# Peptides against a protein of PDB entry 3ESW: the designs that were tried, part 40

Target 1, 322 residues: chain A of PDB entry 3ESW
Amino acid sequence: NNIDFDSIAKMLLIKYKDFILSKFKKAAPVENIRFQNLVHTNQFAQGVLGQSQHLCTVYDNPSWHSIVLETLDLDLIYKNVDKEFAKDGHAEGENIYTDYLVKELLRYFKQDFFKWCNKPDCNHCGQNTSENMTPLGSQGPNGEESKFNCGTVEIYKCNRCGNITRFPRYNDPIKLLETRKGRCGEWCNLFTLILKSFGLDVRYVWNREDHVWCEYFSNFLNRWVHVDSCEQSFDQPYIYSINWNKKMSYCIAFGKDGVVDVSKRYILQNELPRDQIKEEDLKFLCQFITKRLRYSLNDDEIYQLACRDEQEQIELIRGKTQ

## One batch from the design tools (peptide; made by RFdiffusion4, then SolubleMPNN)

Design b1_p11_8_s2 (from b1_p11_8, 7 letters changed)
Fold by OpenDDE base, seed 5:
Structure b1_p11_8_s2 (fold): chain B 322 residues (1-322), chain A 11 residues (1-11)
Amino acid sequence: as target 1 above (322 residues)
Amino acid sequence: LSIEEILKKLE
């Protein structure tokens, strides 16, 4: 009896697809109860949920995308991308072009567009006066600052002129297109929106130990790629653990299609205790939120995303990031 | 890892 291996393979693929689709059905009552109990009893879980409610959807705004594209020097960006693309002459041209685009956006953003702000310049003394600024503390936003989703304003006094300068920590990325300055939070916020404005699959990565960055899904590399706008870094997930010798406990990625614990990609050494939540509860939480984010997707979209999820999990287990 | 083992780890 010639075992029709092709027929068996096809049948296995069908059964596998059906199995995957079954996982993304509406949550069972027991899962809803577990989820509600978890977010009400565990502060870390509540924090992850709260972040997901904002970060997973806020950047999917077509109006914002248009404003971004109107604000950036697209002629310069595409000129530079085309120049770098032309050097490599690769037959795989369409997929690799996007990697060149992301690399140029990293360059453009850091070198030409946005500024790191440790301390603001004095509003009275003008440019390059940050050295004269003394921090006085933080305050709530005023009426004008509150229009731009500002939770905190850092207050500085100029040692030269004695005037007060306010540094509002805006969370409105459209306001950041105007101010063009900030720290890792503002950098990552606006850069995430910029990448999304080019139609890219992007995740916002939150690290518990006070850093944030992006991931971009490269069709060329067929994986999620580390992207840090502050560092002008592409595909260097090791920079925090190895180069900075940073101690970390959790890295969580937030995207439109899911929430994923990506700690294994970035925490290569000096792991801090993961004591904020049980590992099985964190896994459940991320899967549950991901399932909710995919409720409106069709079977083909769900299947394709599930295949990506599986490949990512295999990558994270095997440590094959390169 | 069998596909089943991979699937169980993803569950």
Scores: peptide ipSAE 0.009, ipTM 0.476, DockQ to the pose 0.195
Fold by OpenDDE base, seed 4:
Structure b1_p11_8_s2 (fold): chain B 322 residues (1-322), chain A 11 residues (1-11)
Amino acid sequence: as target 1 above (322 residues)
Amino acid sequence: LSIEEILKKLE
């Protein structure tokens, strides 16, 4: 019996596709109940949901992409990308070009474009006066600051002139194109938008222990790549656990196509207790949100994303990042 | 290798 292995393989592929697609169908009533109960009873789950409602969609704004591209020095960026790309002997059109682009965007953003702000400069005394600034606390935004999705304003007093300087923590990334300063939140927020503006697949990674960064899907490496704009870091997921000796419990990635627990990529040592939610409930939550984000996608898109998800899960289990 | 890539190689 000449087992038509090709026919069997095709049949298995069809059945596998059908099986995968079946997982992304509308949630059963029981899953909806579980989801509702989870987000109403677990604060961490509610937080993840709330973040997903913003972070998964906010950066998919074509108007913002245009504003970003008009604001950046694209000539400088592409000149540097082309220079480094040519230096390494790559041909135009290779998927690796996007990795060079992201690396240059990291350089450009940190070195030329954005500024780290531990303390603001005094509005009255001018530049390089942050050393004279004493924190007085935080308050709500004023009427002008509130227009730019500002949740908190840090208040500083100048020890030299006595004037008050406000440091609004803007969440509007378009306002950050103007202010060009902040901490990890502002850096990651605007940098995520910048990467998205180049048409890249990007996720926002939230760490419970007060840090945030990006992941970029490299078509060359065929995986999600760690990207930290604050550190000018590309593909160095170990920097937090190893270099910083940071203790961490949760790292959650938020993208247009899903929410993923990426803790295993970044928490290599010094793991804090994961006591905010049951592991099974977190897995369920991320899958449920991911399913919702994919409801409008066609079967081919769903299948391709599911294959990518499977590859990522295998990577995360094997601990074989670098 | 994705299952698809494996199946393509078996093809």
Scores: peptide ipSAE 0.011, ipTM 0.533, DockQ to the pose 0.101
Fold by OpenDDE base, seed 3:
Structure b1_p11_8_s2 (fold): chain B 322 residues (1-322), chain A 11 residues (1-11)
Amino acid sequence: as target 1 above (322 residues)
Amino acid sequence: LSIEEILKKLE
C-alpha cells in the first residue's frame, strides 16, 4: 500500500487550519459570563478593557493620516531613508527598507519635530525660561483646552515675572502636531499615529510603572520590534530593565488586531510582584479581547494572524529576541 | 494508530 504522503500532508494542513479557525469562532456563553465577571470584579482587568476600547482603534483614522502626512517633511524623511538604505548595498524594494523608514522617523521626530517638556517656558518671558518655572499643581481644562481632549493642565508660576503659564496635557494627537511638545504620553501618542499614517502594523505598549512606547511589526525581521520615540530606540527592549535598572510588573501591547501581554520581552530583571490579576485570568482577558477585535476578519486573515501570534508566543517563551 | 485515529486526536 503506497502511502500517498502528499495527500496525507495536504489533509493534515486543512485539518490544522480548521482547528485554528475554530478557536476564533464566537465566544461561548460561559466565556462571556467569565469575561463579564472578570471586568466587573477586577480593577486591573477593567483598566485593560478600557484602554483596549480606545488604543486598539483610535489610530485607524484615514483623515488623521492625511493631516500627519501633510504636516511632516516627507521630502527630507525619504531623502534620508534612501541615503541610509543605499549605504548598506540593499536592492530597492527589499522589506528592510521599512526598518530604515522607522529608524529615520525616530531620528526626525526627536531631532527635528518634537520637544521634551519637563517644564514649559514662561508665556511672558519667552524661550529658554523653563528654569524660572515653579509648579503650583494641576487643575481641570478650561473651555478652549477641553476642545482637544485635555484630561489635566499643569500650572506653573514664573519666578521672574510672576505670571502663570498653563501646560495642558492634550490627548488629541492632531493638537500635538501644532504644540510639538510633551512627555512620554504625548510622544508615544503622536508617534504611534505617525507610524500608522505610513500604513505600518503598530501596537501601543503600556507599562504599569508609568512609561509607554510602541512596537512595529517588521516584515524583514518577521517579528514585533521595540520602538521608543523618547529614546530614539529601535529593537532595544532591554533598555528599561538593564540600562535604566527599572522595576516593572506588566507591559501590555494594544493593536487593531489584538491585545498581548508582552511583559516577557521587556521585564528581564527586577520583576515586581504580578499581584493585580491571576495569570490565567490575564491570559483569558487578552485572548477574549483579541477574539472580539477579529470578529469581522475573513478566515485567511484570522489564520495568518493566528500563525503570527503563535510565533510571537514561541519567541517570548524561548527568550530568543536577541 | 490509523490515520483516522490521528485525525480524530487533532480535532
Scores: peptide ipSAE 0.006, ipTM 0.392, DockQ to the pose 0.103
Fold by OpenDDE base, seed 2:
Order: structure tokens, then sequence, then C-alpha cells
Structure b1_p11_8_s2 (fold): chain B 322 residues (1-322), chain A 11 residues (1-11)
């Protein structure tokens, strides 16, 4: 009896695909009730949902991608990528080239393009006057600032000239292409858009303990890669827990295709209590939102993403970057 | 996916 191993393998693949696809079917009425109850009763769940409604879709704007690509020095970027790629003598693997691109974008963004703004310069005294600035507090946006999705404006008084300088916290990433300054929020917001503008699979990672960064899906490494624009960091998920000795409780990744608890990638030590939501409810929430984000995808896309999700979960459990 | 990988996922 020649066991047709090829036939068995094909049958198993079909059955496995069907099984995976069955998990991504439209939520049962009971799951919808559970979801609604969770987001209405748990503030953390409501926050995750609210963030997902913005972060999962806002960066998928072709008009914004065009504006980004028109604004960046693409000639410089690609020249540098080509130069670094040529040094390592790698054969024409388009996949590894993208890793070099992300590394150059990190360099370019931090060194050439964007600025950290702890305090703004005085609008009257000019450049390098931030040392003279005293915070007076925060207020709502004015009519002009409100055009650029500004929730808060930090107010500073110059100790030298006495003038008031406004530092609007813009959430419009297109406005950030103009202002080219901010803190971790502005950095991550614009950098997420920049990466998306190059056609990359990107997630926005929110940490409950006041930091934010990106993840990029490397086709070369076949995994999600930590990317922090503030730190010019590529594939260094340990920097927060180990290098900064930061205490953290939750890291949630938001992408077009899903919401994922990535805490295990970044919280390596000094874990804070995870008391904001039950672990089972958080898992359910992320899965439920992820299913919603995938409702328009075909069976093959759903299957490929599900395979990626499973590999990520295995990675997160094993603690080994494969 | 190897048959072994498929089998592990079906378990």
Amino acid sequence: as target 1 above (322 residues)
Amino acid sequence: LSIEEILKKLE
C-alpha cells in the first residue's frame, strides 16, 4: 500500500486551512455581547478599542503616503541604503534590502529630519532658546491649531523676553511633516506614517507607561521587528526593560490587520501588575478587534495572516527571536 | 508548512 504522502499532505493542508478560516468567521451573537459588555464595563478595554479605531486605519491613506514621499529626501535615503546594502555583499534579496531601508529611515528621521522637543524655542528669541522657556501649563487649541487634530497646547513663557510660546501637540502627521518636532508621540506618529508610505507592514505599539514605538514586519527575518524612531533602534526590544530599566505592564500593537498584545516581547523584567483587565478578556478583545479588521479580506489573505499570527505567538512564548 | 508543522497545529 504505497501511502501517497503527497495526497495526505494536501488533504491535511486543506483541513488545516478550513480550521483556521473557521476561527475568523463572523463573530457569534454571544461574542458580540461579550465584546459590548467588556468595552462598556472595562476602561482599559474601552481605551484599546478607541485606539484601534484610530491607529489601525489612519495610516492607510494613499494621499498622505504621496505627501510623505514628496517631502522626504528620497535620493539621499536610497543612496545611503544602496551604499550599506553593497557593503554587506548580499545577493539581490529584495527582502533584506527593506531592512536596510528601515535602518536608513531611522537614521534619516532622527539625524536629518525630525527634532526632539522637550521645550520649544522662544518664537521671539529664535533658535536654541528652549533653555529659557518656563512651562505655564496646557490649554485647548485655538482655531488654527484645531485644524491639525490638536488636543492640547503646552504654554511656555520665555524668561528672557517674557513672550509666550505655544507648543501645540498635533496629532495630524501631515502637520508634523511641517513642524518637524515633537516628543515620543509625534515621533512615533509621523514615523509610522513614513514606514507605511514605503508600503511596509507596520504596527503602532502603545505602552501604558507613557512610551510609543513601531513594529515593522521584516520579510527577510519573517517576523515583527521592533523599531523606535526616538532611539534610532532596530530589533532591540530589550532597550526599555533592560537598558532603561523601565517598569511596564502593557504593550499593545495596533496595525491594519490586527491588534496584538506584544507585552512579552518588551516586558523582560520589572513587570508591573497587569490589573487593568483579565488576561482572558484582553486576549478576547484583541482577537475580536482583529477579526473585525479582517472581515473584508479573502480566505487566502486571512489564512496567511493567521499563519503569521501563530508564528508570532510561538515567538512570544519561546522568547527567542527566530 | 511541513506535515509535522501541520500536525502540531492540529493538536
Scores: peptide ipSAE 0.006, ipTM 0.512, DockQ to the pose 0.714

Design b1_p11_8_s3 (from b1_p11_8, 7 letters changed)
Fold by OpenDDE base, seed 3:
Structure b1_p11_8_s3 (fold): chain B 322 residues (1-322), chain A 11 residues (1-11)
Amino acid sequence: as target 1 above (322 residues)
Amino acid sequence: MSIEEILEKLS
């Protein structure tokens, strides 16, 4: 009996695909009840849900992408990318070109485009006067500031002239294209939009211990790559735990196609207690939100994303970021 | 496991 191994392999692949797709069908009533109870009773779960409702979709705005591309010096960016790409002897059409693009965007953003703002300059005294600024606290936005999704405004007094300078913490990334200054929140917000504007697969990573960064899906490396605009860092997930000796408990990645606990990629030492939610409940929550984000996708898209998710989970378990 | 048992688990 000649076992038709090719026929068996085809049947197994079909059944495997169907099995994977079955996991992404509409949630059962019991899963919906579990989800509702979890977000109602657990504050951390409610926070993750709230962040997902904003961060997973806000950057998928074609009008914003156009404004970004019109604002950036694309000629300079592509000139530098082409130069570095050619220098390393790569052939045209290799997927690695996108990695060079992201590296140049990191350089351009930090060195040429955006500014770190510990304290603002005095509006009256002019440039390089931040050393004379004393923080007075924070307040709500005024009528003008409120137009740009401003949650808080930091207030500073100039020790030289006595005038007050306002530093609004804008959440509107289009306003940040104008102001071109901020801290980790503003940096990550605008840089996430910039990467999305180039058609890249990007996630926003939230760390519970007051930091934020990006991940980019490299087609060349076939994995999610750490990207921190503040540090001009590409593929250095260890910088927080090792270089900064930072203590961390949770890192959650938010993208259009899913929410993923990426803590294992970044928390390499000095792990803080993970006591905000049960591990099983966090896993369920991320999977449930991810499933909802994919409800409108076709079977092929769902299958491809599920394969990518499985590879990431294997990576995170094996610690193979080396 | 037989191929049939594998196929049943994948169904």
Scores: peptide ipSAE 0.005, ipTM 0.388, DockQ to the pose 0.293
Fold by OpenDDE base, seed 2:
Structure b1_p11_8_s3 (fold): chain B 322 residues (1-322), chain A 11 residues (1-11)
Amino acid sequence: as target 1 above (322 residues)
Amino acid sequence: MSIEEILEKLS
């Protein structure tokens, strides 16, 4: 009896698909209870849930994508991408074009578009006056600032003219297209939206130790790629642990299709105690939120995403960027 | 995942 290996392989694939799909079924009542208990009893879990409710969905706004594309110098961006792609990209296939696009967006954003704001310039004295600014503290937003999802406003006094300058910490990324300045939060917020506006699969990475960055899924590299707009960094997950010698405990990635603990990608040394939640509970939490985010997806979409998840987990365990 | 990658994971 010639073993029909093709038939066996097909049957195994079907069974494997069914097995994977079975993991993404609606949460059992016991899982719902576990989830509710976890988010009510663990502050870190509550924080992750709260972030997921915003970060996983806020950037999936077609109206915002249009505004972004209308605001950026697309002619310059694509000219630069085409120029770099024409050098060597054709040899690697069409999928590499997106990597060139992300690299150009990093360049454009940092060099041409957005500004780092440690201290604001004095509204009265004009440009390049930030050195004259003394922080007075923070306050709540005024009525105008409140329109743009502003949680806090930093207040500065000019040592030269004595006038007060307000630096509102806007969370509305559309307002950031106008202001074009901020710190890591504003940079990552707007840059995440920018990447999404080009139709890319993007995650927002939150680090507990006061930094944030992006990941994008490269179809060329077939993996999640580190992207930091502040650093103009592409595929350099080591920069925090190695170059900055930063101590870190948690890095959590938030995307439309899932929440993932990506700490192993970025925490290469100087690991801080992971004492905010049990590892099993964090794993459960991320999986539970991920399942919820995928409830409306079809079986093929769920299967494809599950395959990506599995490859990412293998990558994170092996410590080898493929 | 290729069929080969799936088979490697099932092995």
Scores: peptide ipSAE 0.008, ipTM 0.542, DockQ to the pose 0.234
Fold by OpenDDE base, seed 1:
Structure b1_p11_8_s3 (fold): chain B 322 residues (1-322), chain A 11 residues (1-11)
Amino acid sequence: as target 1 above (322 residues)
Amino acid sequence: MSIEEILEKLS
């Protein structure tokens, strides 16, 4: 009997797909119990869950996307993208255009649109007066500031005129389109929304050691790409560990389709103790949240994302990002 | 990714 190897291969593929899909079915009671116990007993797990509830979904707002696109100089952006794309003579294919778009958005955002704010200018003395500003501390938002998801307001006194200037730390990215200033948190928050507004697959990366950045899924490179708006950086995951010699313990990526521990991509040296949670529990937590985020997806979408996840895990294990 | 592509990446 000639073994129909093609039929066997097809059956194996079907069984494999079914196996992959089975991982994304409704959680078993035992998994729910494990999850509940973990988030109730481990503060780090609770923090990751809390961040996922916000960061995974907040940027999927069509109204915000429209406001962003109406605010940006799209003519300038696309003119620059077209100019850079034309240099390649289309040899690399159309998918590379999106990489050029992200690179231009990084340039535009840092050079033309947003400002770093270590200290604010004096509201009374005007522009370029930040050197005269002395920090007095932080306080809660006033009634106006509270409308824009502001948890903290930094207070500064002008040494020249004696007036007080408030620097609200807004978490509303639409308000940041108006203020156009901040630190790494404001930069990453608004830039994540900007990338999402162009219909891109984007994740927000939280580092425990007080930095944040983005990842963009490049169809050209067929992988997640490091993107830091503060640094105007594209595909340079090594900048923190190598260039900055930064010590880090955890990097967690938050996207609409999942939560992923991406520490291996960024922590190349000077690893701090990973003592906040057991590694198996963190893996379980990220998988459990990811599973919940995908509950509304169809089998084809789930399978495609699962294949992407597996590719990323292989990349992270092999250290082949660069 | 196909199983083949996964295996190719694992090899």
Scores: peptide ipSAE 0.010, ipTM 0.558, DockQ to the pose 0.145; fails the geometry check
Fold by OpenDDE base, seed 5:
Structure b1_p11_8_s3 (fold): chain B 322 residues (1-322), chain A 11 residues (1-11)
Amino acid sequence: as target 1 above (322 residues)
Amino acid sequence: MSIEEILEKLS
């Protein structure tokens, strides 16, 4: 009996597709109950849900994308991308152009556009006066600051003139296009929006141990790529665990199409206890939120994303990004 | 696993 391997392969592919699609159908009543119980009883789960409700959708705003593109020096950016692409890109194919774009955006953002703000300059004394600033603490926003999604304002006193300078921690990325300063939160927030404005697949990565960064999906590399705007870093997921010797417990990626535990990509050593949630419950939570984010997608979109998810899971298990 | 067992698990 000549086993028709081609027929078997086609049948396997059809059954596999149907199986994958079945996982993304409407949640069963038992799954809804499990989800509700988990987010009501586990604080970490509630935090992940709360972050997903904001981070998965906030950057998919066409009006914000237009404002970003109108604010950036696109002529400079594309000139630099074209220059780097002309050196090596023709041999590697057109998909590598996006990698050059992200690398230039990292350069442009850190070198030309945005500023790290450990302490603000004195509003009275002017530029390069941050050395004279003493922290007095933090308070809530005033009426003007509250318009720009500001939860906290850091207060500083100038040792030279005695005046108070306010450093609002704005969460409105459009306001950050004006202020052009911040710490890791402001950097990652605005840079995530910038990458989205170029039509890229981007995730916001939250680390429990007080850091945040991005991932973008490279069509050239066919995987999620680590991107840290603060570090001008591209594809260096090891920098936290190895270079910084940072201890970490959780890294969660938030994107329009899913929520993924990416801890295995970044926690290479010095792992802290993962005691905030059961591993099975975290896996369930991320899958459940991801399923909800995909409810409006067609079968082909669901299948393509599921294939990408499977490839990422294999990558995370095998440690191939090392 | 036989191909049949794989196909059954995917069904």
Scores: peptide ipSAE 0.006, ipTM 0.405, DockQ to the pose 0.333

Design b1_p11_8_s4 (from b1_p11_8, 7 letters changed)
Fold by OpenDDE base, seed 2:
Structure b1_p11_8_s4 (fold): chain B 322 residues (1-322), chain A 11 residues (1-11)
Amino acid sequence: as target 1 above (322 residues)
Amino acid sequence: LSIEEILKKLS
């Protein structure tokens, strides 16, 4: 009897698909209880949940995408992308174009569009006066600042003119398109929205040790790629641990389709104690939130994402960027 | 996914 290997392969694929789909069924009552207990008893878990409720969905706003695309110099961006793609991209296939786009967006954002703001310029003295600014502390937003999801306002006094300058820490990325300045939080917030506005699969990565960046899913590389707008960095996950010698404990990625512990991608040395939550509970938490984010997806979408998840987990274990 | 990868995941 000639073993019909094609029939066996098809049957195995069906069984595998069914097995994967079975993992994404609605949470059992016991899992819901475990989740509720975890987020009520563990502050880190509560923080991850709170972040997921915002970061996983806020950037999926078509109105915001339109505003972004209307605000950016698309002619300049695409001119530069086309120029770089014409050099080498045709040999690698059409999917590499999006990698060139992300690289140009990193360049454009850092060099042409957004500004790092350690201290604001004096509103009275004008440009390049930040050196004269003394921090007085922080306060709550005023009535105007509160319209733009502002949690805190840093207050500065000018040593030259004595006037007060306010630096509101806006969380509204549309307001950041106007202000065009901030620190890592504002940079990552707006840049995440920018990448999303081009229809890209993007995650917001939160590091417990006061840094944030993006990941982009490259169809060319078939993996999640490190993207840091502050550093104009593409596919350099080592920069924090190696170049900065930064000590880190947790890196959590937040996307529309899931929450993933990506610490293994970025924490290559100088690992801080992971004592905020049990590893099993963190894994459970991320999986539980991910399942919830996928409840409305069809079986094919769930299967495709699950295959991507498994490939990422293999990558994170092997420590080799494919 | 190769048949081998499927078998490893079903095992």
Scores: peptide ipSAE 0.006, ipTM 0.520, DockQ to the pose 0.788
Fold by OpenDDE base, seed 5:
Structure b1_p11_8_s4 (fold): chain B 322 residues (1-322), chain A 11 residues (1-11)
Amino acid sequence: as target 1 above (322 residues)
Amino acid sequence: LSIEEILKKLS
């Protein structure tokens, strides 16, 4: 009996597709109950849900994309991308061009566009006066600052002129296009929007130990790639654990199509206790939110994303990004 | 789930 291996392979692929699609159908009543109980009883789960409600959707705004593209020096960006692409002599692989684009956007953003703000300059004394600034604390936004999704304003006094300078921590990325300054939060927020404005698949990565960065899906590398705008870093997930010797417990990635625990990509050593939630409950939570984000997608889109998810999980288990 | 675990669940 000639075992038709091709027929068996086709049948297995069909069954596999059907199985995957079945996982992304409407949640069973028991899953909804488990989810509701988890987010009401576990503070970490509630935090992940709250972040997902904002970070998974906020950057998918076509009007914001247009404003970004109108604000950036696109001629300079594409000129530099074309120049670097031409040096490597690679045959017209449309896929590698996007990696060059992201690398140039990292350069442009850090070197030409945005500024790190440890302390603001004095509004009265002008530029390069941050050395004279003493922190007085933080307060709520005023009526003008509140228009730009500002939760906190840092207050500084100038040691030279005695005037008060306000540093609003804006969460509106369109306001950040004007202010062009901030810390890791403002950097990652605006840079995530910038990458999205070029039509890229991007995730916002939250680290519990007070850092944030991006991931973008490289079609050339066929994986999620670490991107840190503050560090001008591309594909260096090890920088936190190894170079900084940072201790970390959780890294969670938030994208339009899913929420993923990416801790294994970044926590290579000095792991802190993962005591905020049971591992099974975190896995369930991320899967449940991901399922909800995909409810409007067709079967082919769901299947393609599920294949990508599986590849990422294999990568995270095998440690292949090393 | 490993591909093997998936295949076991499909069987």
Scores: peptide ipSAE 0.006, ipTM 0.491, DockQ to the pose 0.270
Fold by OpenDDE base, seed 4:
Structure b1_p11_8_s4 (fold): chain B 322 residues (1-322), chain A 11 residues (1-11)
Amino acid sequence: as target 1 above (322 residues)
Amino acid sequence: LSIEEILKKLS
């Protein structure tokens, strides 16, 4: 009995592909009902949905990509990338070049481009006057600030001159190219757009415990890589749990092709109670949103992404992000 | 190895 193993393997591959693709077909009525009920009854689910509606699509703006690339010192960036790439003896065309690019973008962004803003400088007294600033609270945006997707404005009084300085928390990343300052939200927002502008696969990671960062899909490493612009950090998912001893409950990654619970990558110790949603419901929610984001993709694209997702899930289970 | 890669190697 010459078992045609090649024929069997081909048939198994076809059946496996069909099985995978079947999971990404249009949601059944029962799944829609479950989804609707979940987002209407669970605040955390509603929050994840709301974030997905923005974060999964907002960075896929070609006009923004052009503006970013026109604003950055590309000559400096590529000069530094090429220098470090050549120093390590890599040949042109290797997938590892993109990792060098991301590392340089981290350097450039933190060292040359963007500023951390604990408190703003006094608009009247000028630079390096933030020490003189007293917080008065927060208010809504004015008519000008509202044009740049500003949710809140922090108000500060200068102890020296008595003038009020406004620190609008802009969510428009194009405005952040002008302002060049912010906290983790502004940093991650603009840096996510920067990475996307280079054609990279990027996810925005939201942590419930008031931090945000990126993940970049490295074609060299063939996995999602932790990227934190605030920390100039590449592939250091442990920094929060171990270095900061941060307590965390949820880390959710938002990308154009899906929403993924990446908590296992980052929550290595000091896990807070995951009491905002049932684990099964969160898994369902992320899968449901992911499925919706992929509705327009062809079968090959869906299959490739599903394979990537499977590998990521294996990595997350194995804890092998070290 | 992805299941696909495994199946391709078996194929």
Scores: peptide ipSAE 0.022, ipTM 0.600, DockQ to the pose 0.110
Fold by OpenDDE base, seed 3:
Structure b1_p11_8_s4 (fold): chain B 322 residues (1-322), chain A 11 residues (1-11)
Amino acid sequence: as target 1 above (322 residues)
Amino acid sequence: LSIEEILKKLS
């Protein structure tokens, strides 16, 4: 009996695809009840849901992408990318060019485009006067500031002239293209939009211990790559735990196609207690939100994303980023 | 071999 191994293999592959697709069907009533109970009873779960409703979709705006591309010096960016790509002489294929693009965008953003703002300059005394600024606290936005999705305004008094300077913490990334200054929140917000404007697969990573960064899906490396605009960092997930000796509990990645607990990529030492939610409930929550984000996708898109998710989970378990 | 690569070879 010649076992047709090719026929068996094809049948197994079809059954495997069907099995994977079956996991992404509409949620059962019991799963919906579990989800509703979790977000109503657990504050951390409610926070993750709230962030997903904003961060997973806000950057997928074609009008914003056009404004970004019109604002950046694209001629300079592509000139530098082409120059670095030519130096390495990579026979390694067309996909590596995108890694060079992301590295140049990190350079351009930090060195040429955006500024770190610990304290603002005095509006009256002019440039390089931030050393004379004393924080008075924070307040709500005024009528003009509120037009640009501003939740908080930091207030500073100049020790030299006595005048008040306002530093609004804008959440509108289009306003940040004008102001070109901020802290980790503004940096990550605008830089996430910039990467999305080049058609890249990008996630926003939220750390519970007051930091934020990006991940980019490299087609060359075939994995999610750490990207921090504040640090001009590419593929250095260890910088927080090792270089900064930062203590962390949770890192959650938010993208258009899913929500993923990426804590294992970044928390290499000095782990804080993970006591905000049960591990099984967090896993369920991320999977449930991810399933909802994929409801409109076709079977082939769902299958490809599920394969990518499985590869990422294997990477995170093995601890081998190399 | 990714499951996809196996699938592509078997297709």
Scores: peptide ipSAE 0.019, ipTM 0.592, DockQ to the pose 0.089

